Peptides against a protein of PDB entry 3QIS. Designs and how they scored, part 82

Target 1, 334 residues: chain A of PDB entry 3QIS
Amino acid sequence: PSLELSRREFVFENVKFRQLQKEKFQISNNGQVPCHFSFIPKLNDSQYCKPWLRAEPFEGYLEPNETVDISLDVYVSKDSVTILNSGEDKIEDILVLHLDRGKDYFLTISGNYLPSCFGTSLEALCRMKRPIREVPVTKLIDLEEDSFLEKEKSLLQMVPLDEGASERPLQVPKEIWLLVDHLFKYACHQEDLFQTPGMQEELQQIIDCLDTSIPETIPGSNHSVAEALLIFLEALPEPVICYELYQRCLDSAYDPRICRQVISQLPRCHRNVFRYLMAFLRELLKFSEYNSVNANMIATLFTSLLLRPPPNLMARQTPSDRQRAIQFLLGFLL

## One batch from the design tools (peptide; aimed at target 1 Q171 N272)

Design b2_p28_7 (made by RFdiffusion4)
Pose (drawn by RFdiffusion4):
Structure b2_p28_7 (pose): chain A 293 residues (1-134, 168-310, 319-334), chain P 28 residues (1-28)
Amino acid sequence: PSLELSRREFVFENVKFRQLQKEKFQISNNGQVPCHFSFIPKLNDSQYCKPWLRAEPFEGYLEPNETVDISLDVYVSKDSVTILNSGEDKIEDILVLHLDRGKDYFLTISGNYLPSCFGTSLEALCRMKRPIRERPLQVPKEIWLLVDHLFKYACHQEDLFQTPGMQEELQQIIDCLDTSIPETIPGSNHSVAEALLIFLEALPEPVICYELYQRCLDSAYDPRICRQVISQLPRCHRNVFRYLMAFLRELLKFSEYNSVNANMIATLFTSLLLRPPPSDRQRAIQFLLGFLL
Amino acid sequence: SEEEDDFADEIHEEMEEEVNLLREKLAE
């Protein structure tokens, strides 16, 4: 049971939020007998690597002496973007490739991460006047820029918030917002609209803070009470919520053109603005509908 | 609801001023 590896060190340079990287290497069974390989957790872990990293494939069978290409894939999603933004985690790791009944092969993962305004808290973004990788703002300039673009160009946009944008443009928009305060956000209306949804979804703290979430559901049927729960939010969260509710009511005026109706808004934005840490789903859409109408 | 719309407009106008100011400063 022996393996030959084309390389054991891998570098993921300039890793960005939602941008996929792949570092490939070849494993060859240079032994005399067949072998089983698999990636294993380091002593006392649950997984063999961190969430932003994946091996493809992560296990397999090799006769003497077939070869197999292993793809080490890095993808920073909404699960890891905040800790990598913060520096609580780094683009580093050790993969232990394990031969069943044999040696362990240690693969070193290194590189660097570029912080994004996506996955950054509303509070910190309101405190930063300049792009992250170039009195507080009422709302983060990034969300204002996305909404400003949609308000200017997308009020009559067919199937707004129903058609997915382009992956390439989403990344361009995110990098644009990380590095600049542009005159125009690049990309189609569908891309800008989706980037807004991704922005809300990537927030470490939702527009409606987690502890107010349950109170919102209980209060879902009394508009006077719902508005008061909103008053308990920190200033920046209260402002973003009011700002978005106003923006969505503005879009509802052009529903004959942009197909944006209360049904779609409620089911789309409720889960983004009001996240927990069933029929609560119903009180939640009722909560949000109470503001839209 | 009308008061919230008016307030949101105010926030939008203030942000337009702040963003333009930042652009001017960064252009220099």

Design b2_p28_7_s1 (made by RFdiffusion4, then SolubleMPNN; from b2_p28_7, 14 letters changed)
Fold by OpenDDE base, seed 3:
Structure b2_p28_7_s1 (fold): chain B 334 residues (1-334), chain A 28 residues (1-28)
Amino acid sequence: as target 1 above (334 residues)
Amino acid sequence: MEEELEEARKIREEMEKEIKKEREELAK
């Protein structure tokens, strides 16, 4: 069996978070026998492609002289955004199109990724006073490394943050401030806030605005701005409540005094973001008669974002753990 | 609770000043 491929090299320019790109090619059975094709993992890989890439179809059967269109879809989700922002991963892959009883065909995927404030750590963003697209990629790597070290020092209570760094970090990421300040100013009376989805086009505009500028006004509907906040929180590599404190939050969930003590132990940026968000959500709840937002809905929604189980515990989260997590957050909303 | 709200207020006010400064810096 043999295949003809219309193209073997694919370039995905200016790949962005949550922006789907597609490239298509054709495969044709130029043989005299039917053939089955599949994308197969390379040696030592578990998957045929990187998490941000997909082939559709990824397998199929071709009769003699049959042709099929294959779409190569590039989509950077929350699961790939952090590693692409750091430059740990790149828009580069090799796909192996296997032909049963035939040969392998190699496809080269290349391109460039444009960093996003989405999927960047709170610590790095607090050190990033400029929009992320204005920051050299080399400096982004350094900021993530430095931020990791400062987080660890803060959690270990070993050394006070050396105030001697020439530039004082922001109290919270500017991106969080912009989103929350907008919602505070314009969305407190918005009916069904956080319940109505935003528009995908508006979400992309919001992301692009936050990545490239410090807008005076965030574009889009209040629903899109609200969803952008949720997406931001979801995309954080480390949740607002650090994984190290997850169990302590659950254990303290019914003691408001201990809950506050646990929050006080967060790294400064995480603690500030938490307090800032809770203050906003409390303000939003004062307008419940107008916005139909209640504490239980907010707690349920934000708990999954702010108080995520560590990856090693995620598969073991009980309904009781979820309820304790919600109760923990409720103690800050009421 | 009041202390936490006051801390959040201070964060807002500090950030507003910083963001204004950074906007002015980006405009140069």
Scores: peptide ipSAE 0.561, ipTM 0.943, DockQ to the pose 0.832
OpenDDE base, seeds 1, 2, 4, 5: peptide ipSAE 0.548, 0.556, 0.246, 0.552; ipTM 0.940, 0.942, 0.828, 0.941

Design b2_p28_7_s2 (made by RFdiffusion4, then SolubleMPNN; from b2_p28_7, 12 letters changed)
Fold by OpenDDE base, seed 5:
Structure b2_p28_7_s2 (fold): chain B 334 residues (1-334), chain A 28 residues (1-28)
Amino acid sequence: as target 1 above (334 residues)
Amino acid sequence: MEEELEEAEEIRKEMEEEVKKEREELAA
């Protein structure tokens, strides 16, 4: 069997969080026999591609002189955004298109990723006074390293070392402040807030706006701004309630005093974000007659975002654990 | 609850001034 490929080199320029890019190519059976093709893992890989890449179709049959279009789709989800923001991963891959009883064809994937405040740690964002696109990538790495060290010091209750000539961190990420301040000003009376989805185009504009500027007004509908806040919280590498406190939150869920003590043990930026969000959500609940928002809906929605089970806990969250997590958050909303 | 609201309001006010400052610095 033999194939002809219309293209073997693919460049994905300016890849962004949640922005789908597609490159297409044709494969043609220039042989005299039917062939089966498949994308296969390289020798040391479990998958045929990186998590942000897919081929469609990834396998198939071609009759002699048949042609098929293959789409290479690049999509940076919450699962890939953090490693791309840090530069740990890059928009580079090699795909192996295998022919049954034939040869391998190599496809080169390349490009560049544009960092996002989405998928960046709360600690790094508190140290990032400029928009992330204005920050050199080398400085982003330093900020993540410093942020990790700060988190560990906070959890260990270590006395802050004399903060030398380092600029004072923000109380919360400016991106969170901008989103919540907008919602506080303009969305408290918005019917079905957090229930109606945003527009994908508006979400992309909001993400791009927060990555590149410090807007006076966030673009898009209140629904899109609300969904952008949810996406931001979902994309955090470490949830607002740190994984180390997850079990303690569940164990304390029915004791409001212990719940507050657990929150007080969060790293400063996480604690501030939690308190700031809970204050906003409590304010939003005062307008329930206008916005149709209730405490049970909010607690159910935000619990999955703020209080995520640690990834290393292979145990699926039980219905009891989920109910405890919701009850924990309800104690801050009521 | 009152203390948590006061802390959130202080965060809001401090951030309003910081964001204003950083916006002005970015525009210059």
Scores: peptide ipSAE 0.593, ipTM 0.948, DockQ to the pose 0.880
OpenDDE base, seeds 1, 2, 3, 4: peptide ipSAE 0.586, 0.588, 0.592, 0.329; ipTM 0.946, 0.947, 0.948, 0.860

Design b2_p28_7_s3 (made by RFdiffusion4, then SolubleMPNN; from b2_p28_7, 13 letters changed)
Fold by OpenDDE base, seed 3:
Structure b2_p28_7_s3 (fold): chain B 334 residues (1-334), chain A 28 residues (1-28)
Amino acid sequence: as target 1 above (334 residues)
Amino acid sequence: MEEELKEAEEIRKEMEEEVKKIREELKK
């Protein structure tokens, strides 16, 4: 069996978080026998492609002289955004199109990724006094490394943050402040806030605005701005409540005093973001008659974002753990 | 609770000033 491929090299320029790109090619059975094709993992890989890449179809059967269109879809989700922002991963892959009883065909995927404030750590963003797209990639790497080290020092209560860094970090990421300040100013009376989805086009505009500028006004509907906040929180590599404190939050969920003590042990940026968000959400709840937002809805929604189980515990989260997590957050909303 | 709200308001005000400064620096 043999295949003809219309193209073997694919370039995805200016790949962005949550922006789908597609490239297409054709495969044709130029043989005299039917053939089955599949994308197969490379040696030592578990998957045929990187998490941000997909082939559709990824397998199929071709009769003699049959042709099929294959779409190569590049989509950077929350699962890939952090590693692409750090430059740990890149828009580069090799796909192996296997032909049963035939040969392998190699496809080269290349391109460039444009960093996003989405999927960047709170610590790095607190040090980032410019839009991320204006920050050199080398400096982004340094900011993430420095941020990791400072987070660990803060959690270990070892050394007070050496105030000797020439630039004081922001209290919270400017991106969080922009989103929350907008919602605080304009969305407190918005009916069904956090319940109505935003528009995908508006979400992309919000992301692009936050990545490239410091807008005076965030574009889009209040629903899109609200969803952008949720997406931001979801995309954080480390949740607002650090994984190290997850179990302590659950254990303290019914003691408001202990809950506050647990929050006080967060790294400064995480603690500030948490307090800032809770203050906003409390303000939003004062307008429940207008916005139809209640504490249980907010707690349920934000708990999954702010108080994520560590990756090693995620598969083991019980309904009781979820209820304790919600109760923990409720103690800050009521 | 009152202290937490005060701290959040201090964060809000400090960030408003810092974002203003950042915007001014980006215009140079």
Scores: peptide ipSAE 0.551, ipTM 0.937, DockQ to the pose 0.826
OpenDDE base, seeds 1, 2, 4, 5: peptide ipSAE 0.545, 0.540, 0.550, 0.549; ipTM 0.936, 0.934, 0.937, 0.937

Design b2_p28_7_s4 (made by RFdiffusion4, then SolubleMPNN; from b2_p28_7, 14 letters changed)
Fold by OpenDDE base, seed 4:
Structure b2_p28_7_s4 (fold): chain B 334 residues (1-334), chain A 28 residues (1-28)
Amino acid sequence: as target 1 above (334 residues)
Amino acid sequence: MEEELKEAEKIREEMKKEVEEARKELAE
């Protein structure tokens, strides 16, 4: 069997969080026999491609003289955004198109990723006074390393060592403040807030706006701004309630005093974000007659975002654990 | 509860200043 490929080199320029890019090529069976093709893992890989890449179709049959279009789809989800923001991963891959009983055909994937405030740690964002696209990639790496060390010190209740010449961290990420301040100003009377989805185009505009600027007004509908906040919280590498406190939140869920003590043990930025979000959500609930938002809906929605089970416990989350997690947040909304 | 609300209000007002400063620094 033999294949002809219309292209073997693919460049994905300016890859962004949640922005799908597609490159297409054709494969043709120029042989005299039917053939099966598949993308196969390289010798040391479990998957045929990196998590942000997909081939469609990734396998198939070709009759003699048949041609098929293959789409190479690049999409940075919440699952890949953090490692791309840090530069741990890059928009580079090699695909192996295998022909059964035939040859391997190598495809080169290259490109560049544009960092996002989405999928960046709360600690790093608190150290970032400029939009993330204005920060050199080398400085992003340093900010993530420093942020990790500060988180660990905060959890250990270590006295801050000398505040060296590092700028004073923000109390919360400016991106969270911008989103929530917008919602406070414009969305408290918005019917079906957090229930109606935003527009995908507006979401992309909001993300790009937060990555590149410090807007006076966030573009898009209140629904899109609200959904952007949810996407932001979902994309956090560490949830607003740190994984280390997850079980303690569940155990305290019916004691509001212990719940507050648990929150007081969060790293400063996480604690501030939590308190700021709860204050907003309480304000939103005062307008329930106008916005049709209720505490149970809000608690259910935000629990999945703010109080995520640690990765090792995700598969073990019980309905009881979920109810305790909801009850924990309800104690801050009511 | 009142203390937590006051702390959140304080964060909101302090961050407003920080964001306004960050906008100025970005425009220079």
Scores: peptide ipSAE 0.541, ipTM 0.937, DockQ to the pose 0.824
OpenDDE base, seeds 1, 2, 3, 5: peptide ipSAE 0.525, 0.518, 0.539, 0.532; ipTM 0.933, 0.931, 0.937, 0.935

Design b2_p28_8 (made by RFdiffusion4)
Pose (drawn by RFdiffusion4):
Structure b2_p28_8 (pose): chain A 293 residues (1-134, 168-310, 319-334), chain P 28 residues (1-28)
Amino acid sequence: PSLELSRREFVFENVKFRQLQKEKFQISNNGQVPCHFSFIPKLNDSQYCKPWLRAEPFEGYLEPNETVDISLDVYVSKDSVTILNSGEDKIEDILVLHLDRGKDYFLTISGNYLPSCFGTSLEALCRMKRPIRERPLQVPKEIWLLVDHLFKYACHQEDLFQTPGMQEELQQIIDCLDTSIPETIPGSNHSVAEALLIFLEALPEPVICYELYQRCLDSAYDPRICRQVISQLPRCHRNVFRYLMAFLRELLKFSEYNSVNANMIATLFTSLLLRPPPSDRQRAIQFLLGFLL
Amino acid sequence: EDEELIEEINEENEELREEYLEEKEEEE
């Protein structure tokens, strides 16, 4: 049971939020007998690698002496973007490739991460006047830029918030917001609209903070009480919530053109603005509907 | 109240954008 590896060191340079990278290498069974390989957790872990990293395939069978290409894939999703933004984690790791009844092969992962305004808290973004990778703002300039674009160009956009944008444009929008305060956000209205949804989803702290979440559901049927729960939010969260509710009410005026109705808004934005750490789903859409109407 | 908040948000961010773009023009 022996393996030959084309390489053992891999570099993921300039890793970005939601931008896929692949570093490929070839494994060859140079032994005399067939072997089984698999990636294993390092002593006392649950997984063989961190969440932003994946091996494809991660296990297999090789006769002597067939070869197999292994793809080491890096993808920073909403789960890792904040810790990588913060520096609490780095683009580094060790993969232990394990031969069943045999040697261990150690693969070193290195590289660097580029922080994004996506996955960054509303509070920190309101404190930062300049782009992240170039008195606090009422709302983060990034969310204002996305909403400003949609307000200007997308009020009459057919199926706004119902048609997915283009992956390439989403990344262009994110990089644009990370590095500039542009005159115009690049990409179609559907891409800008989706980038907004991704922005809200990627927030480390939702628009409606986690501890106020339960109170919102309980209070879902009393508009006086719902507004008061909103008053308990920090200034930047309260402002973003009010700003978005106003924006969505503005879009509802053009529903005959943009097909944006209360039903779709409630089911789309409730889970983004009001996340927990069933029928609560119903009190939640009721909570949000109370502001829209 | 919401209209006032929106006005405040717009005035602050519009001004910030205009100043930022003027700085970029000077750098050019």

Design b2_p28_8_s1 (made by RFdiffusion4, then SolubleMPNN; from b2_p28_8, 11 letters changed)
Fold by OpenDDE base, seed 5:
Structure b2_p28_8_s1 (fold): chain B 334 residues (1-334), chain A 28 residues (1-28)
Amino acid sequence: as target 1 above (334 residues)
Amino acid sequence: DDEELLKKIREETEKLRKEYLEKKKLEE
């Protein structure tokens, strides 16, 4: 069996968080026999491609002289955004198109990723006094490393070493402030806030706005701004409530005093973000007659975002654990 | 405590926004 490929090199320029890009190519059976094709993992890889890449179809049959279009889809989700922001991963891959009883065909994927404040740590963002797209990539790496070290120092209650010339970090990421301040000003009376989805185009505009500027106003509907906040919280490499405190939150869920003590042990930026979000959500709940938002809905929604199970807990969160997590958050809303 | 934090957050970030926007106007 033999295939002809219309293209073998693919370049994905300016790849962004949540922005789908597609490149297409054709494969043709130029042989005399039917063939089965499939994308296969490279040696020692578990998957045929990186998490941000997909081929569609990834397998199929071709009769002699048959041609099929294959789409290469690049999509940076919450699962890939952090490693791309840090430069740990890049928009580079090699796909192996295997022909059954035939040869392998190699496809080269390349491109560039544009960093996002989405998927960046709270610690790093608190150090970013400029839009992330104005920060040199080398400095982003340094900010993430420094952020990790400061998180550890904060958790260990280590006395901050000398106030060297490092600019004081923000109390909260400017991006969170921009989103929440907008919602506080304009969305408290918005019917079905956090219940109605935003527009995908507006979400992309909001992401781009936060990545490239410090705006006076966020573009888009209140629903899109609200969903952008949810996406931001979901995309955090570490949730607002650090993984190390997850179990303690569940264990304390019915003791409001212990809950507050657990939150006090968060790193400064995480603690400030948590307190800021809770203050906003309590304010939003005062307008429940207008926005149809209630404490149970908010607690259910935000618990999954703010209080995620640690990745090492392979065990599915039990219904009891979920209820405890919701109860923990309710103690700050009520 | 929360109100003081909210005030500090606002003051800090509004200042940062203002400084950023003033800088952008000078680059035009």
Scores: peptide ipSAE 0.623, ipTM 0.953, DockQ to the pose 0.879
OpenDDE base, seeds 1, 2, 3, 4: peptide ipSAE 0.611, 0.622, 0.621, 0.606; ipTM 0.952, 0.953, 0.953, 0.951

Design b2_p28_8_s2 (made by RFdiffusion4, then SolubleMPNN; from b2_p28_8, 8 letters changed)
Fold by OpenDDE base, seed 2:
Structure b2_p28_8_s2 (fold): chain B 334 residues (1-334), chain A 28 residues (1-28)
Amino acid sequence: as target 1 above (334 residues)
Amino acid sequence: EDEELLKEIREEMEALRKEYLEEKRLEE
């Protein structure tokens, strides 16, 4: 069996968070026998490609002189955004197109990723006074490492934040302020806020706006700005309530005094973001007659975003644990 | 406490935005 490939080298320029890119090529059976093709894992890999890449179709059968189009799709989700922002992973891969009883064909994938404030830690974003696209990639790595160390010191209560040496971190990420300040000003009377989906084009404009500028106003509808806030919170590498405090939040869920003490133990940036979001959501609930938003709906929606189980406990979350997590947030909304 | 935090956040962020927009106008 033999295949002819129209292309073997693929370049994906300016790959962005949630922006689908597609490159197509053709494979043709130029042999005299039918053939089966498949993309196969390299030696020591479990998958035929990285999580941000897919081939469609990834396998198939070709009669003699038959041709099929294959799409290579690059899509950076919340599952790949953090490792691409840090430069731990890159837009580079090698695909192995295997021909049954034939030879392997190698495809080279290359390109560049443009960093996003989505999937970046709250600690790192509090140290970024400029849009993330203006920050050198080398400095992003250093800011993530420094942010991790400062988080650990804060949780351990070991060292007072040395006020002296580095520029004072922001109280909250500027990206969170831009989203929430817009919603505070324009969306408190918006009917079906957080219930109506945004427009995909507007969501992409909002993401690009937050990554590249500090605007006077965010573009798009109130629904798109509200959904962008949900996407931002979902894409965080660590939730607003740190994984280390998850179990304590569940254990305290019915004691409002203990709940406040648990929140006081969050790192400064996480604590400020939590308090800022709760203040916004309480303001939104004052307008419930206009926006049709209630405390149970808001608590149910935001619990999955703000209070995620640690990765080792995800498979063990009970309905009781979910109800305790909702009750914990209700104590800050009522 | 939350009203004070909201005020501090607003004042800090409005100053930061102003500085950024002034820098951008000088680059044009």
Scores: peptide ipSAE 0.660, ipTM 0.959, DockQ to the pose 0.833
OpenDDE base, seeds 1, 3, 4, 5: peptide ipSAE 0.648, 0.653, 0.649, 0.652; ipTM 0.958, 0.958, 0.958, 0.958

Design b2_p28_8_s3 (made by RFdiffusion4, then SolubleMPNN; from b2_p28_8, 10 letters changed)
Fold by OpenDDE base, seed 3:
Structure b2_p28_8_s3 (fold): chain B 334 residues (1-334), chain A 28 residues (1-28)
Amino acid sequence: as target 1 above (334 residues)
Amino acid sequence: DDEELMKEIREEMEKLRKEYLEKKKLEE
């Protein structure tokens, strides 16, 4: 069996977080026999492609002289955004199109990624006084490394080394302030806030706006700005409540005094973001008659974002653990 | 308290935005 491929090299320029790109090619059976094709893992790989890439279809049968279109879809989700922002991964891959009883065909994937404030650490963002697209990639790497070291020192209760003439970090990321300040000013009376989905086009505009500027106003509807805040919190590599404090939050969930003591042990940026979000959400709840938002809905929604279980415990979450996590957050909303 | 923190954040961020916009205007 033999295949002809219309193209073997694919370039994905200016790949962005949550922006789907598609490239298509054709495969044709130029043989006299039916053939089965599949994308197969390379040697030592578990998957046929990187997490941000997909082939559709990834397998199939071709009759003699049959042609099929294959789509190569590039999509950077929350699961790939952090490693692409750091430059640990890149928009490069090799796909192996296998033909049963035939040869392998290699496809080259290349391109460039544009960094996002989405999927960047709170610590790094507190050090970024400019839009992330104005920060040199080399400096982004340094900021993530420095931020990791600061987090570890804070958790270990180590005395910060005298931060030399480095500019004082922001109290919270400017991106969080931009989103929350907008919602505070314009969305407190918005019916079904955090319940109505945003528009995908507006979400992309909001992401691009936060990545490239410090605007006076965020574009889009209140629903899109609210969803952008949820997406931001979901995409954080470390949740607002650090994984190391997860169990202590659950254990303290019914004692509001102990809950506040646990939060006081967060790294400064995480603690400030938590307090800032809770202050905003308490304000939003004062307008419940207008926005139809209640404390149980908000606690349920934000608990999954702010108080994520460590990766090793995700599969083991009991209903009791979820209820304790919600109760922990309720103690800051009521 | 949380009200003081909210005030400090607003003052810091409004200053940051102003400095950024002033700088952008000088680069044009």
Scores: peptide ipSAE 0.646, ipTM 0.958, DockQ to the pose 0.845
OpenDDE base, seeds 1, 2, 4, 5: peptide ipSAE 0.641, 0.643, 0.642, 0.646; ipTM 0.957, 0.957, 0.958, 0.958

Design b2_p28_8_s4 (made by RFdiffusion4, then SolubleMPNN; from b2_p28_8, 10 letters changed)
Fold by OpenDDE base, seed 3:
Structure b2_p28_8_s4 (fold): chain B 334 residues (1-334), chain A 28 residues (1-28)
Amino acid sequence: as target 1 above (334 residues)
Amino acid sequence: DDEELMKEIEKEMEELRKKYLEEKEKLE
C-alpha cells in the first residue's frame, strides 16, 4: 500500500490558550489495494501526538483512489497551558502516519505559542507588574523559579526578605483583581451570575485583554467575566489552596478556627487571593435577591477550583472528601 | 482584616494601572 499526502509540514502561528487552530491535508490511496492508516506513537511515546494536538480522523480505511481529508487541530487546554507558558513544551511535534503493511509518513508540526496569564502560577503573576505578553520569555522562566523558592520560604514561615518597593510582589495577581473588581462593581445584581455560561468569543477577548493590557474595564458580559474567573482558577498550575494544605483543609472542615489557621499558612499570594475571593463572594451573597446566588451553589462551584486534590492522590474525590471540601469553603462564605 | 486587605489591594492595583497607562502613553 502507498499514500500520497498533499502536505507534510504544518505551521501553527500565534497559538493561544483556548483558541482552536486547524490545518487540513489530504491523503490519497494511490495504490491498487485498500489500506488502513493510523497515527501511531513514536518510539517511547504513549500517544501519537502531544496533548495540545489531535488528528481527525486519526485512523481509517482508504479504498484504491480514495481521498480523505485529515484535520490537524491545535488546542491549548488547561492541561497544556502551563508547560507551554514556561517554555518546557513548544508548538512542535512529529506525527507518524502509519500504513498497515506499508510505510510510515512523517508530518512536521511547528509554530509558536503566545504566553497567557491563564495557567501561570499565582506567585509568578504577583511578580508580573506588566501584561504577560510584555514579559520576555526568559524572564517568565526566572519568575517561575523565583516564585517556587518564595512559595517554599513562605510555607516554612520564613520572614520575606524586605525586597525593595520596586521588586515587591503584588498582593494578588492583577488579572484576578481586574476580573473580581469588575464583577464586584458591575455584576453583584447580575441575575444567574456563575450559573449562566459566557460567550466563547467574549471569553477569548477577555483572555487576550488580560494577556496584553491592564484595562480600565474588562470587555464582555458579566457572565463571560464570571466564567473567565472560573477558567482562570481552573487553569492555575497550583490551586489557590496549595496541594500541601489540601488534606488539612478537609480535616479541619468542621472547625472554623482551624480552617482560618490553615489558610493563614498559605503562601502570601495564595492567602491573599483566597481572602480576596472570599470577600468578593460574601459581598455577592448579600445580593442573592437580585443575582439568585446562594452559599451552597458558590461553595459547590468554587470548591472544585480552589481546593483540588494533589496529583499524587486519586483525581476523584470521595463523596465525603467533596462534602468536607464544600464545608471548608462554606465556613468562609457564611 | 479582609476589608483592610481589599482596600490595600485596590490602592496598589489602581496605582499599578495608572503607572502602566502613563508609561504606555509615553511610548506611543
Scores: peptide ipSAE 0.624, ipTM 0.953, DockQ to the pose 0.861
OpenDDE base, seeds 1, 2, 4, 5: peptide ipSAE 0.619, 0.619, 0.612, 0.622; ipTM 0.953, 0.952, 0.951, 0.953

